# Peptides against a protein of PDB entry 5H65, part 103

Target 1, 294 residues: chain A of PDB entry 5H65
Amino acid sequence: QYLERTPLCAILKQKAPQQYRIRAKLRSYKPRRLFQSVKLHCPKCHLLQEVPHEGDLDIIFQDGATKTPDVKLQNTSLYDSKIWTTKNQKGRKVAVHFVKNNGILPLSNECLLLIEGGTLSEICKLSNKFNSVIPVRSGHEDLELLDLSAPFLIQGTIHHYGCKQCSSLRSIQNLNSLVDKTSWIPSSVAEALGIVPLQYVFVMTFTLDDGTGVLEAYLMDSDKFFQIPASEVLMDDDLQKSVDMIMDMFCPPGIKIDAYPWLECFIKSYNVTNGTDNQICYQIFDTTVAEDVI

## One batch from the design tools (peptide; made by RFdiffusion4, then SolubleMPNN)

Design b2_p11_8_s2 (from b2_p11_8, 5 letters changed)
Fold by OpenDDE base, seed 5:
Structure b2_p11_8_s2 (fold): chain B 294 residues (1-294), chain A 11 residues (1-11)
Amino acid sequence: as target 1 above (294 residues)
Amino acid sequence: SERSLEPYVPP
């Protein structure tokens, strides 16, 4: 929707909430490190979480690997099961369940694997070969999601996470409700398993300056602002470089702000209560950056 | 000429 450009000095004098179109320079931003700006956001409860690190996942999967797969849960109408015994000193058992579509195994690039007892390394190797992987454990009567602290679905290098607060987990057999057992759309899988999926978001604070005033604006965006998915950036060096290049373009190091490019974007103001004080804050919204040379 | 970045929403 069209909004007339408003100078920052005028915005700073107005009450919230309001929406504005602005043209300003990015004086500075935080955090400076990209990996610190990528978070997980729940669209329902709005909780922000850190993306689990490899070390965090290692612990979860190591704990899961101490459990023996339940034989009675193998080879159902939903999936065919294969068991491997590792050659290491522990003789760990790993179960891989291949989900069938109408009783038929799909092609590898369309097949969902349920992995029980696998390490992070093993799971990642399988996810590179097969399109979709769910880490699971043996429940009382069915396979269950291993842990919401780990991905509920891995597709290639993308790890899909669920909200612990908002999710009410259901057993794996609920995947039967999916008519198409080849596409494995993350939202459909989440719905079937009672998961509220978390969204990868870039979380940054921009200090904007248009020469009339200075304003701090909050950025929380998944894939629109940079035209790069936050869900993919942590696992792709080229995407990381691209984001860095974009930020360097907006806020080039070692030069004066007078030489910075102008950024046009939409911001909205909102009220925040801090003790007895009411503060007006600002958030960037509905903005995709497009370079224009005048 | 002045370099600027404008918001764009593709159709």
Scores: peptide ipSAE 0.000, ipTM 0.330, DockQ to the pose 0.026
Fold by OpenDDE base, seed 4:
Structure b2_p11_8_s2 (fold): chain B 294 residues (1-294), chain A 11 residues (1-11)
Amino acid sequence: as target 1 above (294 residues)
Amino acid sequence: SERSLEPYVPP
């Protein structure tokens, strides 16, 4: 970027849209808690959504567990099926389908499991042992994705979600279109199943002050600003600590703003119209804090 | 999941 620095007081007087390079102090930011700043973003319709809570997933999988796996859909050319009966009071039938690669069962670290009737806890345990897990249900003629409100793919501790608005779900047999049935790339799985995958993003509002003026700038970023993937931060304590350290560095508690470090970043202005009200808003873009600290 | 209450960002 070859933009000259512009003081905030000058920016606040200009029409949108424009791009600016600024040097300002982070007076404050919202939300203050990291878990509140991680959202899901659709690259197609641009809808922002909350990451589902554990309680939400529990309900979805509990509902799924009330359905009995269809025997007719077990043991296809795509997968081998095993059925378990739980020892709990409900005596649930749990079906696990092991997806084959050219008729051969892969190693556990390369295997995709399709799960019917599993609880969140059971699914998470399986996802830690096997490469990938898809929660499914028995459809009329084939297995189908259980619910787009739940992950369509779980890999270790990473939950992959799809956009309800933009997705047109296809049955599980469409996984046959994948040439390699061992790596299970999320985007490839999504494409095969007609899913528009959502992207994890950090969403925050920064109050920036350079001494000439104050403005609020919106941050929506997946992995550039913190150099930390939003998709991994919620499940990694070390990454969470790193983000907290960065934010504490720019906005240290108990310290006067005069002692705050300067943040260099790029912002773009844009117009927002709500009825008769016209407002100019600002968004941070193409900024990495590690490179922009002076 | 629920919709975010964050401000709209133009594509």
Scores: peptide ipSAE 0.022, ipTM 0.547, DockQ to the pose 0.106
Fold by OpenDDE base, seed 2:
Structure b2_p11_8_s2 (fold): chain B 294 residues (1-294), chain A 11 residues (1-11)
Amino acid sequence: as target 1 above (294 residues)
Amino acid sequence: SERSLEPYVPP
């Protein structure tokens, strides 16, 4: 895995695919806004998606909240159901299904809630208290996942999403296949429900300059580059601040590039066909930011 | 939604 350092000018002359170790300055990067750099990536079809905004989720859950829970699907061997009626003009019925472990209700911190007819606000309140929540709807013969455009699992402030293209959804009763109905590991839940989970990733374009040449490198990384999980950064002000500090360190505003710190990283070249044009592109890989690069 | 720039082969 060891690679000798190669100057950018030499790299720019070579055919792809190849791997390189480089030392360069970060002249600029895109996007500048952190929220724009965090995306959802499917590990199977490799589709990149935007993380849904609160407004998007509001619409989905409002639509779901117009549906009345089916009484026939309440209180199964898998879950116990409780119904609330809101006092607003619409008088919505909200069903919360408490998933049982071997026929017994777990403690609140270990219990998975299936929420039917709840708003985003209501769902978030419940997720903060009960850890794990799945938004659901009444299907024909069973509860079903509400919508893959919304999280299939909410744990605290973390929203887990699934790929619409690659997922083949199964009904809620398939959670019975899980031996442990207390930990609610996202990957296990996804597997049981036929969901291909999406991965949070940082997606950025770096313009790198080592004095011999300039190249543009693509960064797609979940947690290695910043040593900060992309899945957590959007909901944590401190983590956001940390990422901003890192980027400001490598690319300080109002300062000449000569004073920028050096970034040591690995890049790989690859061929991309865009219409009739064949282009060599570069991607950063297996790289962790180190503070001693200054 | 868009595809990654990396030359992935769909399954």
Scores: peptide ipSAE 0.016, ipTM 0.494, DockQ to the pose 0.056
Fold by OpenDDE base, seed 1:
Structure b2_p11_8_s2 (fold): chain B 294 residues (1-294), chain A 11 residues (1-11)
Amino acid sequence: as target 1 above (294 residues)
Amino acid sequence: SERSLEPYVPP
């Protein structure tokens, strides 16, 4: 959609909702640290969540590792099971279930592993080798997803999370419904297991100034604004550096705002009610920073 | 799950 540029002073006088094209300088932004700006968003209930830290995951998997795998649930038509006993931790049992494709074990790069009783470090090692891993636990009649506070699927370095509020978990045998048991598409896995997948998003607040006025606009974006996936940035140092460079370019430290580059973007206004107080807020949308500007 | 304190209108 084509919109003519509107000065901020004019926008600030108008009622919401409306869409605008603006040209402004990024006076400041928050949060300043990238890891604080990456969150998980539910497309269904629209809640935002923090991405679990490694320490959080350690606790979850340590707790799971205290549970003994149920022998009755091993070696089904869906998967073959291997059991390991650790020498320490009172002989902790770890079960790895290799999901079969039509009764045949696929190649390692196409094989989904279900891990029961593994620590975070063990799970990460296996995910690096086999690419696709689901942490599970023994249920009453079937294996079940371990905990939605942890990833429901780990592929390489990518952690896929589900919404606790919107998901209605189904047992692991529901993976049988998948015709293709080699690609393990996250959305397909989620659907089979009754999971509403969360989306990684950048969440930031921009203070924009075009010389006529100042307004704050929110950015919630997965991969358009920076042309960098929020889902990958936390695990990739180069991507982190790229985002930092982009932000430093638009908002360079130690330099006066008069020398800041102009940011062209689209913003939309909307009404927010808090009790008796009504205010107009703004959100950046459909905006991509040019790569050649960096 | 956590509700954001930031004002937001869902899509």
Scores: peptide ipSAE 0.026, ipTM 0.562, DockQ to the pose 0.079

Design b2_p11_8_s3 (from b2_p11_8, 5 letters changed)
Fold by OpenDDE base, seed 5:
Structure b2_p11_8_s3 (fold): chain B 294 residues (1-294), chain A 11 residues (1-11)
Amino acid sequence: as target 1 above (294 residues)
Amino acid sequence: STRSLEPYVPP
């Protein structure tokens, strides 16, 4: 779709909602810290959540580790179970359930592990060796997802989270509904378990200036704007450096705005009601970094 | 530079 370029001064005078193409400079942006700009977003209820920190996950998994795996739930048609007893003073039991594909154990790079009673460190170690890991606990009749405050699925360094408000959790045996038990697609796993998956998003506020006017535009994007997945950036130093580099190019420190690059993007206006006050806000959409930046 | 950021039309 094509939109004619509109100066900011004209946009600021118009009613919402409308879509615009603009050419402007990035005067400033918030937040300045990358880790503060990465959030979890529910596509259904639109709730924004903070990405849990390692300390938060440690608490959840420590609590889970206090529970003893139920022997009756081990070694089903869906999975083979192995139990380890830790050598620490507590003698904690850890259960690892290897999900089978039609009764056959897949290769490690295709295998889904269900982890019961593991610490964050142990889970992370397993996720580095196996394709997919789900933290679970023993329910009344079946294994269940441990906690939606923790990842429902870990694949390598990627932690997949679900929405507590929108999800209606189902037991682990519902994974049987998946025809292919070698490609553990997060959306498929979520569907089977009744989870509404959260999306990693970059959330930023851009102050845009084209010399005719200044406006703030909201940015919420998962992987198109930076051409870097928000889901991976927190766990990859190189990706973090790349995002920082991009932002430094748009808004170089210690340089006057006159030397800033001109940016072309789409923005849309929308109305926000705050009590008796109606405010017009702006959001960036369908915009990406150019090849000269990448 | 005038094209460090550009509109993207999704397919």
Scores: peptide ipSAE 0.257, ipTM 0.837, DockQ to the pose 0.030
Fold by OpenDDE base, seed 2:
Structure b2_p11_8_s3 (fold): chain B 294 residues (1-294), chain A 11 residues (1-11)
Amino acid sequence: as target 1 above (294 residues)
Amino acid sequence: STRSLEPYVPP
C-alpha cells in the first residue's frame, strides 16, 4: 500500500474512516511502564485483558491444589500418571500425567505434562524441565483444564491464555485428536480443547506532533512494531531493555522535542461513540521500527 | 535521512 504523506493539521479536519501516512515526532507516550502496555487480546470478541500477575496465578493454583486427584482418571490410554504427596501438614497430593505419543512415553523435551494439584512454583519448575505443561483438574468423567484464568499451556517461560468468553472447553481426552503429540503447538492444543487463544499485544498511546498539529494515536501490535513478541517481553530482561531503548530513542528523556527523531508511520482514523460523545480516533497500523534502531 | 520508524508492508 502506498499513501501520500499528509500533515496532521489536514488529517485532523477530515472525517473517518481514512488511512494516512504521516511524518511526525513522538511527543509522548503512555503507559510509560512496559508491563502496563502488554495486554491479552481476544481475536474474536476483541476484549482486552490484563496479563494475570503471579499473585493471581498463585491463588488459582493454590485452590486447585486443595483438590485430590481422582484415582479413576489416572493412567489412561492418553497418559501415564504419577502421584506425589507433599510433606506439609495437609499432605497435598500432586498428580503428573505424562501424555503418551501413540502409546509411548516421549522424551522429556517432547513431553506434555498434565499437572493436577500443583502450585505455581511446582508447575513452573516442571515447565522448565519438560516441553509443555497444562494445569488440569479432575472432572466428572475426564481431566479438564483447571481454569482459563490461568494458562492453558505453559512452555518454558511462555504462558498461553484462553478467552473465557469465547472458549467452549472440552475435556483433556480431546488431545487425542492431535496427530503430532510431540511439538504441542499452542494453537493446536487450543483447538483440541475448544479454547480461543488470547494474543499478547502491546497497547500504547502515542502523542504525535509534526509541527502542524498534535494527534493521539493508539498502537496495538503483537510482534511487528517492535519486532519483539509481546508474548515474550515480560519474561525477558533483555527484550524489555530493548523496548525501553527504542522508546527512549523515539522520545528521549530530558531532551527537547526539537531534537526528537522524525518518525514515519501509517495511521487510520475511525469513529468512536462514547455515550453521547462521538469522536474520531486514530490507530497506528502496518508500521515497524526501522533497522537503524534494532 | 535515517528513519527510526517506518511504514511496513505486510507479506
Scores: peptide ipSAE 0.253, ipTM 0.837, DockQ to the pose 0.029
Fold by OpenDDE base, seed 1:
Structure b2_p11_8_s3 (fold): chain B 294 residues (1-294), chain A 11 residues (1-11)
Amino acid sequence: as target 1 above (294 residues)
Amino acid sequence: STRSLEPYVPP
């Protein structure tokens, strides 16, 4: 798409909705902490949610670990089950169910594990070894997803979450409907289990200044703006550093705004109604960081 | 090399 550059002073006088190309400096941004800028977004109900912290997950999995696996649900046509009893914690039982592909156990790197009664630490260890893990619990007639407040699927270091509002959970045996029981694509798993998957997004507010005017622009983006997946950034120190470096480049600390770099981006205006008050807001879109040769 | 901000054309 092509748009002529418009000064902020002109934009601020115009009605919404409209699209603009601007050249401006990033005076400031919020939130300042990266972990606060990463959210979960539902593509269906459009609610934004906080990414659960490790402490939150600990509680959920600890609670799950107090439940005894139902022996009647072990060793089905879908999975083979192994049970471990811990020496401490009053002999906590952990069940690991290895999902089979047409009755055959796949290779470890292609195997989906269903974990019942595991702690966060144990689950993470298993996910690192087998790559794909679903925390589950014993339901009345079948294994079920443990809790949508926890990941429905853990692959490596990536936690996949589902929307509580939009999901209609189905039992684990519905994984039988998957033709490919080796790749375990998150969207396919979600569909089979009746889960609406949440998307990791960067959420920030940029204060932009081009010398003619100042406006705040909203940023919500999953992987295009920073060219870094929001789904991976929280678990990767190098990616976190990269985002921090980018923001420091755009808005260098301890330096006057006159020395800030000029940024070119697209913004769109839109109307927001709050009671009797009408407000025009702005959102960054179709904008990315790119490497320049200096 | 450094990174700058520019418009992105989606594929």
Scores: peptide ipSAE 0.082, ipTM 0.710, DockQ to the pose 0.033
Fold by OpenDDE base, seed 4:
Structure b2_p11_8_s3 (fold): chain B 294 residues (1-294), chain A 11 residues (1-11)
Amino acid sequence: as target 1 above (294 residues)
Amino acid sequence: STRSLEPYVPP
């Protein structure tokens, strides 16, 4: 589609919903810190959630570590189990279940591990060695996902989360439904386990000014705006630097707005009703950083 | 001034 450029002063006078192409400067944005801008979004219920912090995960895994793996659930047709007893921490038992592909143990780079009783540190170490890790617990009849407040799947440095509201968890044996048990696709794992995957998104509010008017536009984007995946940015210093550089270019510190670059983007207006108050809000869509920034 | 942000057409 093609939209003609509309000045902000004209947009501010129009009813919603409408789509616009604008040319404006980024007067300011919030939040200023990148880690505050990355959220988890449910595509089904549209809930926005904070990405759990290390401390949050520590608590969950510490609680999980208090539970003893059930011997009856070890060594099934789906997985081979190995138990470790720690020398410290009062002899904590850790169970690692190696998921098999057609009865054969895959190579480490293709193997899915199910972990009971592991600490965050231990789980992270294993996720760096093996293809995938799922934190689990012993259920009544089968292994089960430990907690949706923690990742249901860890692949390297990427933590995959599920929506507590929309998910209806199924037991681990449902992984048998997956034909390919070497390339553990997060969406496939989620489907097998009854999980609605959350999506990493950048969430920001831009204050845009074109000299005729000022408006706030909401940004929610996963990987198109910055051309950087929101799912990876928190765990990659270089990606963080890139985002910071982009934002500094749009809104350079210590420089007056007159020297700011002009930004062209699409925005859409929509109505929001809060009780008796009706207001028009704006959201950026189908917009990306230009090549001069990259 | 440069244009550092631009609209794109989704695939």
Scores: peptide ipSAE 0.255, ipTM 0.841, DockQ to the pose 0.030

Design b2_p11_8_s4 (from b2_p11_8, 6 letters changed)
Fold by OpenDDE base, seed 5:
Structure b2_p11_8_s4 (fold): chain B 294 residues (1-294), chain A 11 residues (1-11)
Amino acid sequence: as target 1 above (294 residues)
Amino acid sequence: SSRSLVPYVPP
């Protein structure tokens, strides 16, 4: 629906909650570094989490690599298993389980791999060749997801994470419930395994100024605002450059705000109570970059 | 929900 433009000075005097259309300049924003603005958000419990760093994942997979794949769980109706023994000092066992579609192995670009004992490097190499990989471990009666602190699904360079608080994990055989075992849609995989998937989001604070007033507006968006998926930006230099270029366009460095472009967007106000303090906050919504900016 | 707007940069 249409909203009339409201000056910031008027908005700052009004009670929350309300929705507004504004025309303002981006005086400044934080955080300035892109990698600091990308978070994981649970749509259910609304917790924000940091995206795990490579070092964090190395530790998790290194720990997982200390476990030996259970031979009893290999070569089921769901998957064919291949075992490798590394020739390094550790003699580590690595198991790759190739998930079948109705008893037949799909093409590599449609294949899901379950990986036991792999290092981050090995897992990433496999994910580059195959459609999907799930890091797993041998449970008591079935393969299980390795750790929700690591991705539950890797597709190419995209790491899909689940919420530890909201997820109730189910064993790998629950993938049998999926009729189509070729597409491996992350949401479907998550549902089958009892995972509440986390969403990659850009989290930023915009300081907006229209000449009548100044307010801070919160931005939490996955792929609409920049028209760039937050889930891909950390692994793609070109996408990172694009976001940087957009922000530089909105808030050009080294020049005065008088020369900044005017931005039109929606913001909503809401109340936040911190003890005895009642504060009105603002959030950007239903807003995307203009086509000529992309 | 309101209609989506775009941050507008004049041509």
Scores: peptide ipSAE 0.076, ipTM 0.667, DockQ to the pose 0.025
Fold by OpenDDE base, seed 4:
Structure b2_p11_8_s4 (fold): chain B 294 residues (1-294), chain A 11 residues (1-11)
Amino acid sequence: as target 1 above (294 residues)
Amino acid sequence: SSRSLVPYVPP
């Protein structure tokens, strides 16, 4: 798609919805802190929610650890179970269920673990060694996902979350429907368990100024704008540094706006009604950082 | 001044 460049002063006078190509400077942006700009987005209900903090997860897993694994649910055709009893935490029992592929235990790099009663620390340690981890609990007749407020799947440092509003959870035995029990594709796992997966997104508001006018444009993007996955940035210091460097380049601290780089991007306008108040808003789309920044 | 942000066409 090709659009002629339109000055902001002209855009500000036009009705929505429309699409524009602009050339402007980033006067400012919010939020200023990267961790505040990463959200979880549901593709179905479009709800935005915060990424749970470690403290939130600690509480959930601590609560889960108070529940004793049901012996009746151990060692099924789907998984082999091993139980550990802690020495220092009142004899807490932790169950690890190793999911089998056609009755055979896969290698650690392809293995899915179902963890019952584990702490966040223990789960993270296991996720670093094994391909995938699902926090679970003993249900009435089967293992079940522990809590949608926690990740339904952990792969390395990536936490996969599901939408509480749109998901209808199914028991763990539904993983049997997966033909490939080695790769553990998050979307496939989610589908099997009745989960609508949430998407990591960067959410920012850019104040753009081209000298003719100023407007605020909304950015919601997963991996195209920065060419960095929002799903990985919170767990990778180098990626965080990269995003910070990009933003510092766009909006250098301590420097006058006259020296800021010119940015070209697409924006679309749309109407937002709040009672009797009608407002035109703008959103950045189909825009990415240039190669000179990467 | 260099362009640090550019439009792209999705595949």
Scores: peptide ipSAE 0.088, ipTM 0.722, DockQ to the pose 0.029
Fold by OpenDDE base, seed 1:
Structure b2_p11_8_s4 (fold): chain B 294 residues (1-294), chain A 11 residues (1-11)
Amino acid sequence: as target 1 above (294 residues)
Amino acid sequence: SSRSLVPYVPP
């Protein structure tokens, strides 16, 4: 796409919707904390949600761990089950179900584990070893996903979440419909289980200034703007540092805006109506950090 | 001018 550069003062006078190319400085941005800028977005209902914190997950898995695995649901054609009893006062039972491929137990790196009654710590340990893990619970007739407030799939350090509003959950046996029971692609798993997967996104508001005017532009992006996946950034210190470095470069702390770098980006205007109030808002799109910054 | 931020051209 090609657009001529338009000064902010001109943009601010125009009706929406329109697309613009601008050259401006990043006067400021919010939120300032990276963890606050990473959200979960539903591609269907477009709801933005907070990424659950460790404490939130602890509660969910602790609650799940109070439930005893149903013996009737163990060792099916889909999976082999092993049960562990913890040595604590409660004697908590943990069930691990190893999903088979055509009746054969796959190698650990290709194996999907269904975990029932595990704590967050235990689940994370298993995910590190077997890569793919689904937290589950015993339903009436089949294993079921534990809770959409927790990840429906954990792969390494990546937590995959589903939309509570848009998902129509199906039981675990629906994984039988998957032709490939080795790669465990998140989208395929989600589809089989009736889950609408949420997308990790960076959500920020940029205050842009080109010397002719100032406007706020909304940023919602998953992996193009920073060239860093939002899905990985919270679990990777190096990626976090990279994002921080980029933002510090765009908006250097402790110096005047006159010394800030000029940024070229695309923005689009759109109308927002709230009752009698009509406001024009702006969103950054099709913009990325340069390779020399990465 | 800085090229720290540029338009992205989708493939």
Scores: peptide ipSAE 0.083, ipTM 0.724, DockQ to the pose 0.029
Fold by OpenDDE base, seed 3:
Structure b2_p11_8_s4 (fold): chain B 294 residues (1-294), chain A 11 residues (1-11)
Amino acid sequence: as target 1 above (294 residues)
Amino acid sequence: SSRSLVPYVPP
């Protein structure tokens, strides 16, 4: 689809919804901090959620660590269980369940661990070693996912989250439905457990100025705009630096807007109703940074 | 259909 470049002053006078091609400078953007710009988005109910920080997870896992693993749920056809008592004053019980593939334990890099009673630190250490970890708890008849407020799956440094609103959790034995118990694709794990996976997204508001007008455009994108996955950026210093460099290039600090680069992008307008108030909003779409910017 | 645009256009 061909779209002619339209000045912002003209766009601001038009009804929604419409699509536009624009050429403008990024006067400013918010939020300024990268961590604040990364959110979790549900593809089903479209709710936006904050990415839990370590403090949030610590509380969840500390609570889980107070629960004793149920002996009746250990060593099933699906997994082999190992239990130990910590050496600290509390002497808490920790269980690690090694998921088997057709009754055989996979290689460590292909093995899914179910962790019961582990701390965040312990879980993270295990995820780095075995690549796939699910925090679980003992249910009435089966192991169950610990809490959707925590990751349902940790792979290396990537935390996979599920939507509390849209998910209908199923017990861990439903992992039996997976034909391949070595790759542990997050979407497959989610489906088996009745989880609607959340998507990491960059969420920003761009204030665009082309000299004829000023327009605020919303950016919600997972991996296309920056060519950097939102799911990985918070755990990778180099990726964080890259995003920062890109934004600094678009909106250089310490210089006047006259020296800012021109940006070309697509924006779409849409109507928003808030009570009796009707307003037109704008969203960036089908736009990506240049290769030479990265 | 729309095509992707590159935001950064060098002056």
Scores: peptide ipSAE 0.072, ipTM 0.667, DockQ to the pose 0.025; fails the geometry check

